# Designs tried in a protein design run: peptides against a protein of PDB entry 4N7V. Part 64

Target 1, 222 residues: chain A of PDB entry 4N7V
Amino acid sequence: TLRSITSPLVAHRLKPIRQKTKKAVVSILDSEEVCVELVKEYASQEYVKEVLQISSDGNTITIYYPNGGRGFPLADRPPSPTDNISRYSFDNLPEKYWRKYQYASRFVQLVRSKSPKITYFTRYAKCILMENSPGADFEVWFYDGVKIHKTEDFIQVIEKTGKSYTLKSESEVNSLKEEIKMYMDHANEGHRICLALESIISEEERKTRSAPFFPIIIGRKP

## One batch from the design tools (peptide; made by RFdiffusion4, then SolubleMPNN)

Design b2_p16_2_s4 (from b2_p16_2, 5 letters changed)
Fold by OpenDDE base, seed 4:
Structure b2_p16_2_s4 (fold): chain B 222 residues (1-222), chain A 16 residues (1-16)
Amino acid sequence: as target 1 above (222 residues)
Amino acid sequence: SEEWEEIEKQIDELLE
């Protein structure tokens, strides 16, 4: 099943973006819908042959073939849906579209990993919890130049000297220089706080059913 | 992939 490969993408709160690759253009619209435009070149002109328009919650996929399948010239936005569009739920998406959906999902996930959900200024650093899930990315930009980037898979450290390295296990973290451990401790504390606040705010958001509370900024740069 | 690396770079540039 598609669900065994990926979860429905979530594009809520993401800013509009349009990224072109050789074979596709992926967009997050102002409506927070996601569009994958499949691009073909003919006579030195790029045409959109197929469009997957995915709802912001990832559960609805609308597929259409611009200009009766002849293609529509690539523009600065997806072509409008035409007649004979197909609409699928996530669980009913034909297998032939799974790879394209997965591409969209990965793109959205990447964007989410770069989209601040909580920005928290400490005495020593700007901490940012990102939108991606599970295991949201967490970045710490220390004012003295040290940077720590935590992902679900690794921790990247950039020292004042510019020396960069990646940690993939607790053993490696424990083997850090004492000076770096101090930065890591601070990063971890900031991370804990952001996660706690995320939980509290999300619960309040659920209760009020108001406009999204995120993204938020807590504190200010000293 | 190289393509994803480029996308990541572009995203970084746009979202900074």
Scores: peptide ipSAE 0.036, ipTM 0.700, DockQ to the pose 0.811
Fold by OpenDDE base, seed 2:
Structure b2_p16_2_s4 (fold): chain B 222 residues (1-222), chain A 16 residues (1-16)
Amino acid sequence: as target 1 above (222 residues)
Amino acid sequence: SEEWEEIEKQIDELLE
């Protein structure tokens, strides 16, 4: 099943973007829907031959073939759907479209990893919890130039000298110099606080059923 | 960015 390969993409709260590759254009629209335009070149002109329009929650996929399958010239936005559209739920998406959905999902996940959900200013650093899940990226920009980037898989450290290295195990973290451990401790504290606030705010957001509370900014730059 | 280039590469590979 598609679900065994990927989860439904989540594009809520993401800003509109349009990214072109050699074979496709992927967009997040103002509506927070995601569009994958499949591009074919003919006579030095690019045409959109197929469009997957995915709902913001990833659960509905609308597929259409512009201009009766002949394609529309590539423009600054997806072409309008034709009258021969197909609509699928995530769990009913035909296998032939799974790779295209995975592409959309990976794109959205990348955008999410660069989209601030919580920005928290401390006395020493700007901390940012990103939108991606599970294990959201967490960045700490210390005002003295040190940077720590935490992902689900690793921790990257950039020291004042510009020296950069990646930590992939607790043993490596424990082997850090004392000076670097101080930065790591601060980063971990900021991370804990952001996760706690995310949980509390998300619960309140659920209860109120109002406009989204995220992204939020806590504190101010010194 | 380097991350975008990698994603673009992966996308192109997925669409082959």
Scores: peptide ipSAE 0.050, ipTM 0.763, DockQ to the pose 0.080; fails the geometry check
Fold by OpenDDE base, seed 1:
Structure b2_p16_2_s4 (fold): chain B 222 residues (1-222), chain A 16 residues (1-16)
Amino acid sequence: as target 1 above (222 residues)
Amino acid sequence: SEEWEEIEKQIDELLE
């Protein structure tokens, strides 16, 4: 099943973006829908042959073939749906489209990993909790130039000198120099606070059923 | 991949 290889993509709260590759253009629209345009080149002109339009919650996929399958010239936005539109639920998507959906999902997940959900300014750093899940990315930009980037898979450290390294285990974290441990301790505290705030705010958001509270900014640079 | 590097670049520019 498609669900065994990916979950429905979630594009809520993401800013519009359009990214072109050799074979496709992927977009997040103002509506927070995701479009994958499949591109073919003929006589040095690019044409959109197929479009997958995915709902913001990833559960509905609309597929159409511009200009009766002949293709439509690539433009600055996806071509409008015309005739021969197919609509599928996530669980009913034909297998031939699974790879394309997976690509869209990976793109959205990458965008989410770069999209601030909570920005928290401390005395020493700018902390950012991102939108991706599970295990949201967490970045700490210390005002003195040190950077720490935490992901589900690793922790990357960039020191003042520009020296960078990656930590993949607790043993490696425990082996850090004392000076770096101080930065890590601060990063961990900032991370804890951001996760706590996320939980509290999400609960209030659920209760009020209002417009999204995220993204938020807490504090300001000293 | 080069494609993802470009995506990251575009995302960074968008979010600045």
Scores: peptide ipSAE 0.035, ipTM 0.697, DockQ to the pose 0.654
Fold by OpenDDE base, seed 5:
Structure b2_p16_2_s4 (fold): chain B 222 residues (1-222), chain A 16 residues (1-16)
Amino acid sequence: as target 1 above (222 residues)
Amino acid sequence: SEEWEEIEKQIDELLE
């Protein structure tokens, strides 16, 4: 099943974006829907032959073939659906579209990893918890130039000198120089606070049933 | 960015 490969994508709270690749254009719309435009080139002109429009919660997929399958010229936005429109739920999506859905999902996940959910200013750094899940990315930009980027898989450190390295295990983290460990400790504290705030705010969102509270900014740069 | 380039590569591979 598709569900065994990926979960429904989640595009809520993401800003509109349009990214072109060789074979496709992927977009997040103002509606927070995700569009995958499949592109083919004919006579040095690019045409959109197929569009997958995915709901913001990833559960509904609308597929259409512009201009009766002949395609529409590639533009700055997806073509409007006119012909050969099919609508599927996530669990009923035909297998032939699974790879395209995975593409959309990976794109959304990348965008989420770069989309601030919580920005927290400390005395020493700007901390940012991102929207991706599970294991949201966490970035710490120290005002003195040090940067720490935490992901589910690794921690990247950029020192004042510009020296950069990646830590992939706890043993490597424990082997850090004391001066770098101080930055890591501060980053971890900021991370803990952001996670705690995320939990509290999410619970209040559930209770209030109002517009999304995220993204939020806490504090200000000194 | 390198990350976008990698994603583009992965996308192209997924769509092959």
Scores: peptide ipSAE 0.045, ipTM 0.756, DockQ to the pose 0.079

Design b2_p16_3_s1 (from b2_p16_3, 7 letters changed)
Fold by OpenDDE base, seed 1:
Structure b2_p16_3_s1 (fold): chain B 222 residues (1-222), chain A 16 residues (1-16)
Amino acid sequence: as target 1 above (222 residues)
Amino acid sequence: SEVLEELREELEKEDI
């Protein structure tokens, strides 16, 4: 099943964006829907031959073939849906579209990993918890130039000199120089606080059923 | 801009 390969994509709270690749253009719309435009070249002109439009919660996929399958010239936005539209639920999506859905999902995950959910200014750094899940990315930008990027899989450190390295295990973290450990300690504290705030804010958001509280900024830049 | 460049690079690696 598709579900065994990927979860439904989640594009909520993401800003509109349009990215062109070799074979496709992928977009997040103002509606927070995601569009994949499959592009073919003919006579030095690019045409959109197929469009997958995915709902913001990833559960509904609308597929259409512009201009009766003949293609529509690539423009600055997806072509409007035709009168020949197929609509599927996530669990009923034909297998032939799974790779294209996965492409959209990966794009959304990348955007989410770069989209601030919580920005927290400490005495020493700008901390950012991102929108991706599970295990949201966490970035710490120290005012003195040190940078720490935590992901589910690794920790990247960029020192004041610009020297960069990646830590993949706890043993490597423990082997850090004492000076770097101080930055790591602060990063970890900021991370803990952001996760705590996320939990509290999410609970209040659930209770009020109002407009989204995220993204949120705590504190201000010194 | 830096975010967009990184995003583009990652997307190209996984192009369909």
Scores: peptide ipSAE 0.102, ipTM 0.806, DockQ to the pose 0.796
Fold by OpenDDE base, seed 4:
Structure b2_p16_3_s1 (fold): chain B 222 residues (1-222), chain A 16 residues (1-16)
Amino acid sequence: as target 1 above (222 residues)
Amino acid sequence: SEVLEELREELEKEDI
């Protein structure tokens, strides 16, 4: 099943963006819907031959073929759906569209990994918890120039000198220089706080059923 | 922007 490969994408709170590749254009719309435009080149002109429009919660996929499959000239926005529109739920999406959905999902996850959910200013750093999940990216920009970027897969450290390295295991983290460990400790503290705040705020959102509280900024640069 | 370039690079690696 598609669900065994990926979860429904979540585009809530994401800003509109449009990114073109050779074969596709992927967009997050003002409506927070996600569109994948499949692009073909003909006579030195790019045409959109197929569009997947995915709801902000990822659960509904609308598929259409512009101009009855003849294609629509690539523009600055997806072509509007006309006739012969297919609508699927996530669990009923035909397998032939799974790869395209996964592409959209990966794009959304990437955007989410760059979209601040919580910005927290400490005495020493600007901490940012991102929107992606599970294991949201966490960035720490120390005011002295050190940067730590935590992902689910690795920790990247950029030292004051510009030296950069990646840590992929606890052993590597434990082998860090003492001076770097201090930065890591601070980063971890900021991370813990952001996660705690996320939990608390999310619970309040659930209770109030109001407009989203995120993104949120806590504190200010000293 | 750096973000867009990173996005582009990642998307190109995974281009369908």
Scores: peptide ipSAE 0.114, ipTM 0.813, DockQ to the pose 0.862
Fold by OpenDDE base, seed 5:
Structure b2_p16_3_s1 (fold): chain B 222 residues (1-222), chain A 16 residues (1-16)
Amino acid sequence: as target 1 above (222 residues)
Amino acid sequence: SEVLEELREELEKEDI
């Protein structure tokens, strides 16, 4: 099943964006829906021949073929659904569309990894917890030029000199120079605080049934 | 923007 290989994508709170590749254009709309436009070239013109429009919660997929399948000229937004429209739930999506759904999902996940959920200014750094899950990306931009980027899979360090390296194990982290460990300690503290705040805010949001509290900015640059 | 460029690069690697 599709569910066995991916979860429904989640595009809530994401800003609109449109990104073109060779064979597709993927967009997050103002409505927070996600569109995959499949592009074909004919006579030096690009046409959208198929569109997958996915709801913000990933559970509903609307598929249509512009201009009766002949394609619609590629524009600055997805073509309107007018011809050959099918609607599926996530669990009923035909297998032939799974790759395209996964493409959309990967795009959304990438965007989420670059979308601030919590921005926290400390005395020494700007800390940013991103929207992706599980294991949200966490970036720390120190005011002196050092940068630390934490993901579920690695930690990237950019030193003042511009030297950049990636750490993939605890052993490597433990082998860092003492001066770099100080930055790492601060980054970890900021990370802990952001995670704690995320939990508290999310719980309050759930209790009050209010509009989304995120994204949020805490503190200010000194 | 830098974000868009990074997104472009990542998406091109996984082009459909």
Scores: peptide ipSAE 0.106, ipTM 0.808, DockQ to the pose 0.862
Fold by OpenDDE base, seed 2:
Structure b2_p16_3_s1 (fold): chain B 222 residues (1-222), chain A 16 residues (1-16)
Amino acid sequence: as target 1 above (222 residues)
Amino acid sequence: SEVLEELREELEKEDI
């Protein structure tokens, strides 16, 4: 099943974006829907041959073929739905479209990893918890130039000298010089606070059932 | 923007 390969994409709270690649254009619309336009080139002109439009919660997929499959000239937005419009739920999506859905999902996940959910200013750093899940990216920009980037898979450190390295295990973290450990300790504390606040705010948001609270900014640069 | 360039580079690697 598709579910065994990926979960429904989640595009809520993401800003509109349009990104072209060689064979496709992927977009997040103002409506927070996600569109994949499959592009073909004929005589130096690009045409959209197929469109997958995915709902913001990833659960509904609308597929259509512009101009009966002849294609529509590539423009600054997806072409209007025409000919052979099909609507599927996530669990009923034909296997032939799974690869394209996964492409959209990966794009959304990438955008989410670069989209701030919580920005928290401390005395020493700007901390940012991103929208991606599970294990959201967490960035710490120290005002003195040190940067720490935490992902689910690794921790990247950029020192004041510009020296950069990646840590992939707890043992490597424990082997850090004392001066670097101080930065790591601060980063970890900021991370803990952001996660705690995310939990509290999300619960309140659930209860309120109104406009979204995120993204939020806590504090200000000193 | 810098973010868009990074996204573009990542997407090109995964192009279908």
Scores: peptide ipSAE 0.101, ipTM 0.804, DockQ to the pose 0.859

Design b2_p16_3_s2 (from b2_p16_3, 10 letters changed)
Fold by OpenDDE base, seed 3:
Structure b2_p16_3_s2 (fold): chain B 222 residues (1-222), chain A 16 residues (1-16)
Amino acid sequence: as target 1 above (222 residues)
Amino acid sequence: SEVEKELLEQLEQEEI
């Protein structure tokens, strides 16, 4: 099943973006829907032959073929669906579209990893928890020039000298110089606080059924 | 932007 290889994409709270490759254009719309436009070139002109429009929660996929499958000239936005529209739920999506859905999902996940959910200013650093899940990316920008980027898979450190390295295990973290450990300790504390705030705010958002509370900014730069 | 370049690079490595 599609569910065995990916979860429904989540595009909530993402800003609009449009990215073109040779084979496709992927967009997040103002509506937070995600569009994959499949592009083909004929006589030095690019045409959109197929469009997958995915709901912001990833659960509904609308597929259409512009101009009766003849294609529509590539423009600055997806072509509007007119006829021959198919609508699927995530669990009923035909297998022939799974790869295209995964492509959209990976794009959205990448955008989420670069989208601030919580910005937290400490005395020493700007901390940012991103929108991706599980294991949201966490960035710490110390005011003295040190940078730490935490992902689910690694920790990247950029020292004041500009020296950069990646840590992939706890043993490597434990082998750090004492000076760097202090930065790591502060980063970890900021991370803990952001995760705690995320939990509390998400619960209040659920209770109130209000407009999204995120993204949020806590504190201010000194 | 740098983010856009990174996104494009990753997308170009992916096949559809």
Scores: peptide ipSAE 0.033, ipTM 0.707, DockQ to the pose 0.797
Fold by OpenDDE base, seed 2:
Structure b2_p16_3_s2 (fold): chain B 222 residues (1-222), chain A 16 residues (1-16)
Amino acid sequence: as target 1 above (222 residues)
Amino acid sequence: SEVEKELLEQLEQEEI
């Protein structure tokens, strides 16, 4: 099943973007829907041959073929649905479209890893918890130039000198010099606070069912 | 923007 290889994409709270490559254009719309336009070139003109429009929660996929499959000239936005419009749920998506869905999903996940959910200013750093899941990226920008980037898989450190290295195990973290350990301790505390705040705010959003609270900024640069 | 483009290009190669 599609569910065994990917989860429904989540585009909520993402800013609109339009990213063109050689063979596709991926867009996040103002509606937070995701569009994949499959592009072909004929006689030095680019045409959109197929469009996948995915709902913001990833659960509904609308597929259409502009101009009966002849294609529509590439423009600054996805072409309007014309012929051969099909609508699928995530669990009923034909296998022939799974790769294209995964393409959209991976793009959205990347955008989420760069989209601030919580920004927290401490006395020493700007901390940012991102939107991606599971295990959201966490960045710490110290005002003195040190940077720490935590992902689910690794921790990257950039020192004041510009020296950069990656830590992949707890043993490597424990072997850090004392001066770097101080930065790591501060980063970990900021991370803990951001996760705690995320939990509290998310629960309040669930209760109120009002406009989203995220993204949120806590504190200010000293 | 550049990272997103590079990843998309990689994904396009997987569809071929």
Scores: peptide ipSAE 0.034, ipTM 0.712, DockQ to the pose 0.407; fails the geometry check
Fold by OpenDDE base, seed 4:
Structure b2_p16_3_s2 (fold): chain B 222 residues (1-222), chain A 16 residues (1-16)
Amino acid sequence: as target 1 above (222 residues)
Amino acid sequence: SEVEKELLEQLEQEEI
């Protein structure tokens, strides 16, 4: 099943963006819907031959073929759906579209990993918890120039000198120099706080059913 | 932006 290889994408709270590659254009719209435009070149002109429009919650996929499959000239936005539109739920999406959905999902996940959910200013750093899940990216920008970027897979450290390295295990983290451990400790504390705040705020959102509280900024730069 | 550049670089590796 599609669900066995990916979850429904979540584009809520993401800003509009349009990214062109050789084979596709992927967009997040003002509506927070996600569009994958499959691009083909013909006579030195790019045409959109197929469009997948995915709802902001990832659960509905609308597929259409511009100009009856002849294609529509690539523009600054997806072509509007016309006739012969297919609509699928996530669980009913034909397998032939799974790769395209996964592409959209990866794009959205990447955007989410760069989209602040919580910004928290400490005495020493700007901490940012991102929108991606599971294991949201967490960035710490120390005011002295040190940067720590935590992902689900690794921790990247950029020292004041510009020296950069990646840590992939607890053993490597434990082997850090003491001066770097201090930054890591602060980063971890900021991370803990952001996660706690996320939980609390999310619960309040659930209760109030109001407009989204995120993104949120806590504190200010000293 | 740097974000757009990173997005591009990552997406280029995952082109369908």
Scores: peptide ipSAE 0.033, ipTM 0.713, DockQ to the pose 0.821
Fold by OpenDDE base, seed 5:
Structure b2_p16_3_s2 (fold): chain B 222 residues (1-222), chain A 16 residues (1-16)
Amino acid sequence: as target 1 above (222 residues)
Amino acid sequence: SEVEKELLEQLEQEEI
């Protein structure tokens, strides 16, 4: 099943964006829907032959073929659905569309990894917890120029000198110079605080059933 | 970023 290889994409709170590749254009719309436009080239003109429009919660997929399958000229936005519209639930999506859905999902995850959920200003750094899940990206921009980027898979460090390196194991983290460990300790503290705040705010949001509380900014740059 | 570039390149290589 599709569910066995991916979860429904989640595009809530994401800003509109449009990314063109050779074969497709992926968009997050103002409605927070996600569109995959499949692009073909004919006579040096690009045409959208197929569109997957995915709901913000990833559970509904609308597929249509612009201009009766002849294609619609590529524009600055997806073509409107007019011809041969099919609607599927996530669990009923035909297998032939799974790869396209996964493409959309990966793009959304990328965007989420760059979308601030919580921004927290400390005495020494700007900390940012991102929207991606599980294991949201966490960035720390120290005011002195040091940067730490934590993902589920690695930690990237950029030192004051501009020296950059990636840590992929606890042993590598433990082998850091003491000066860098101080930055890492601060980053970890900021991360813990952001995760705690995320939990508290999310629970309050659930109880209140109000408009989204995220993104949120806590504190200000000194 | 380099990570974004790499992921975009991977996405471009995928048959869709």
Scores: peptide ipSAE 0.033, ipTM 0.702, DockQ to the pose 0.419

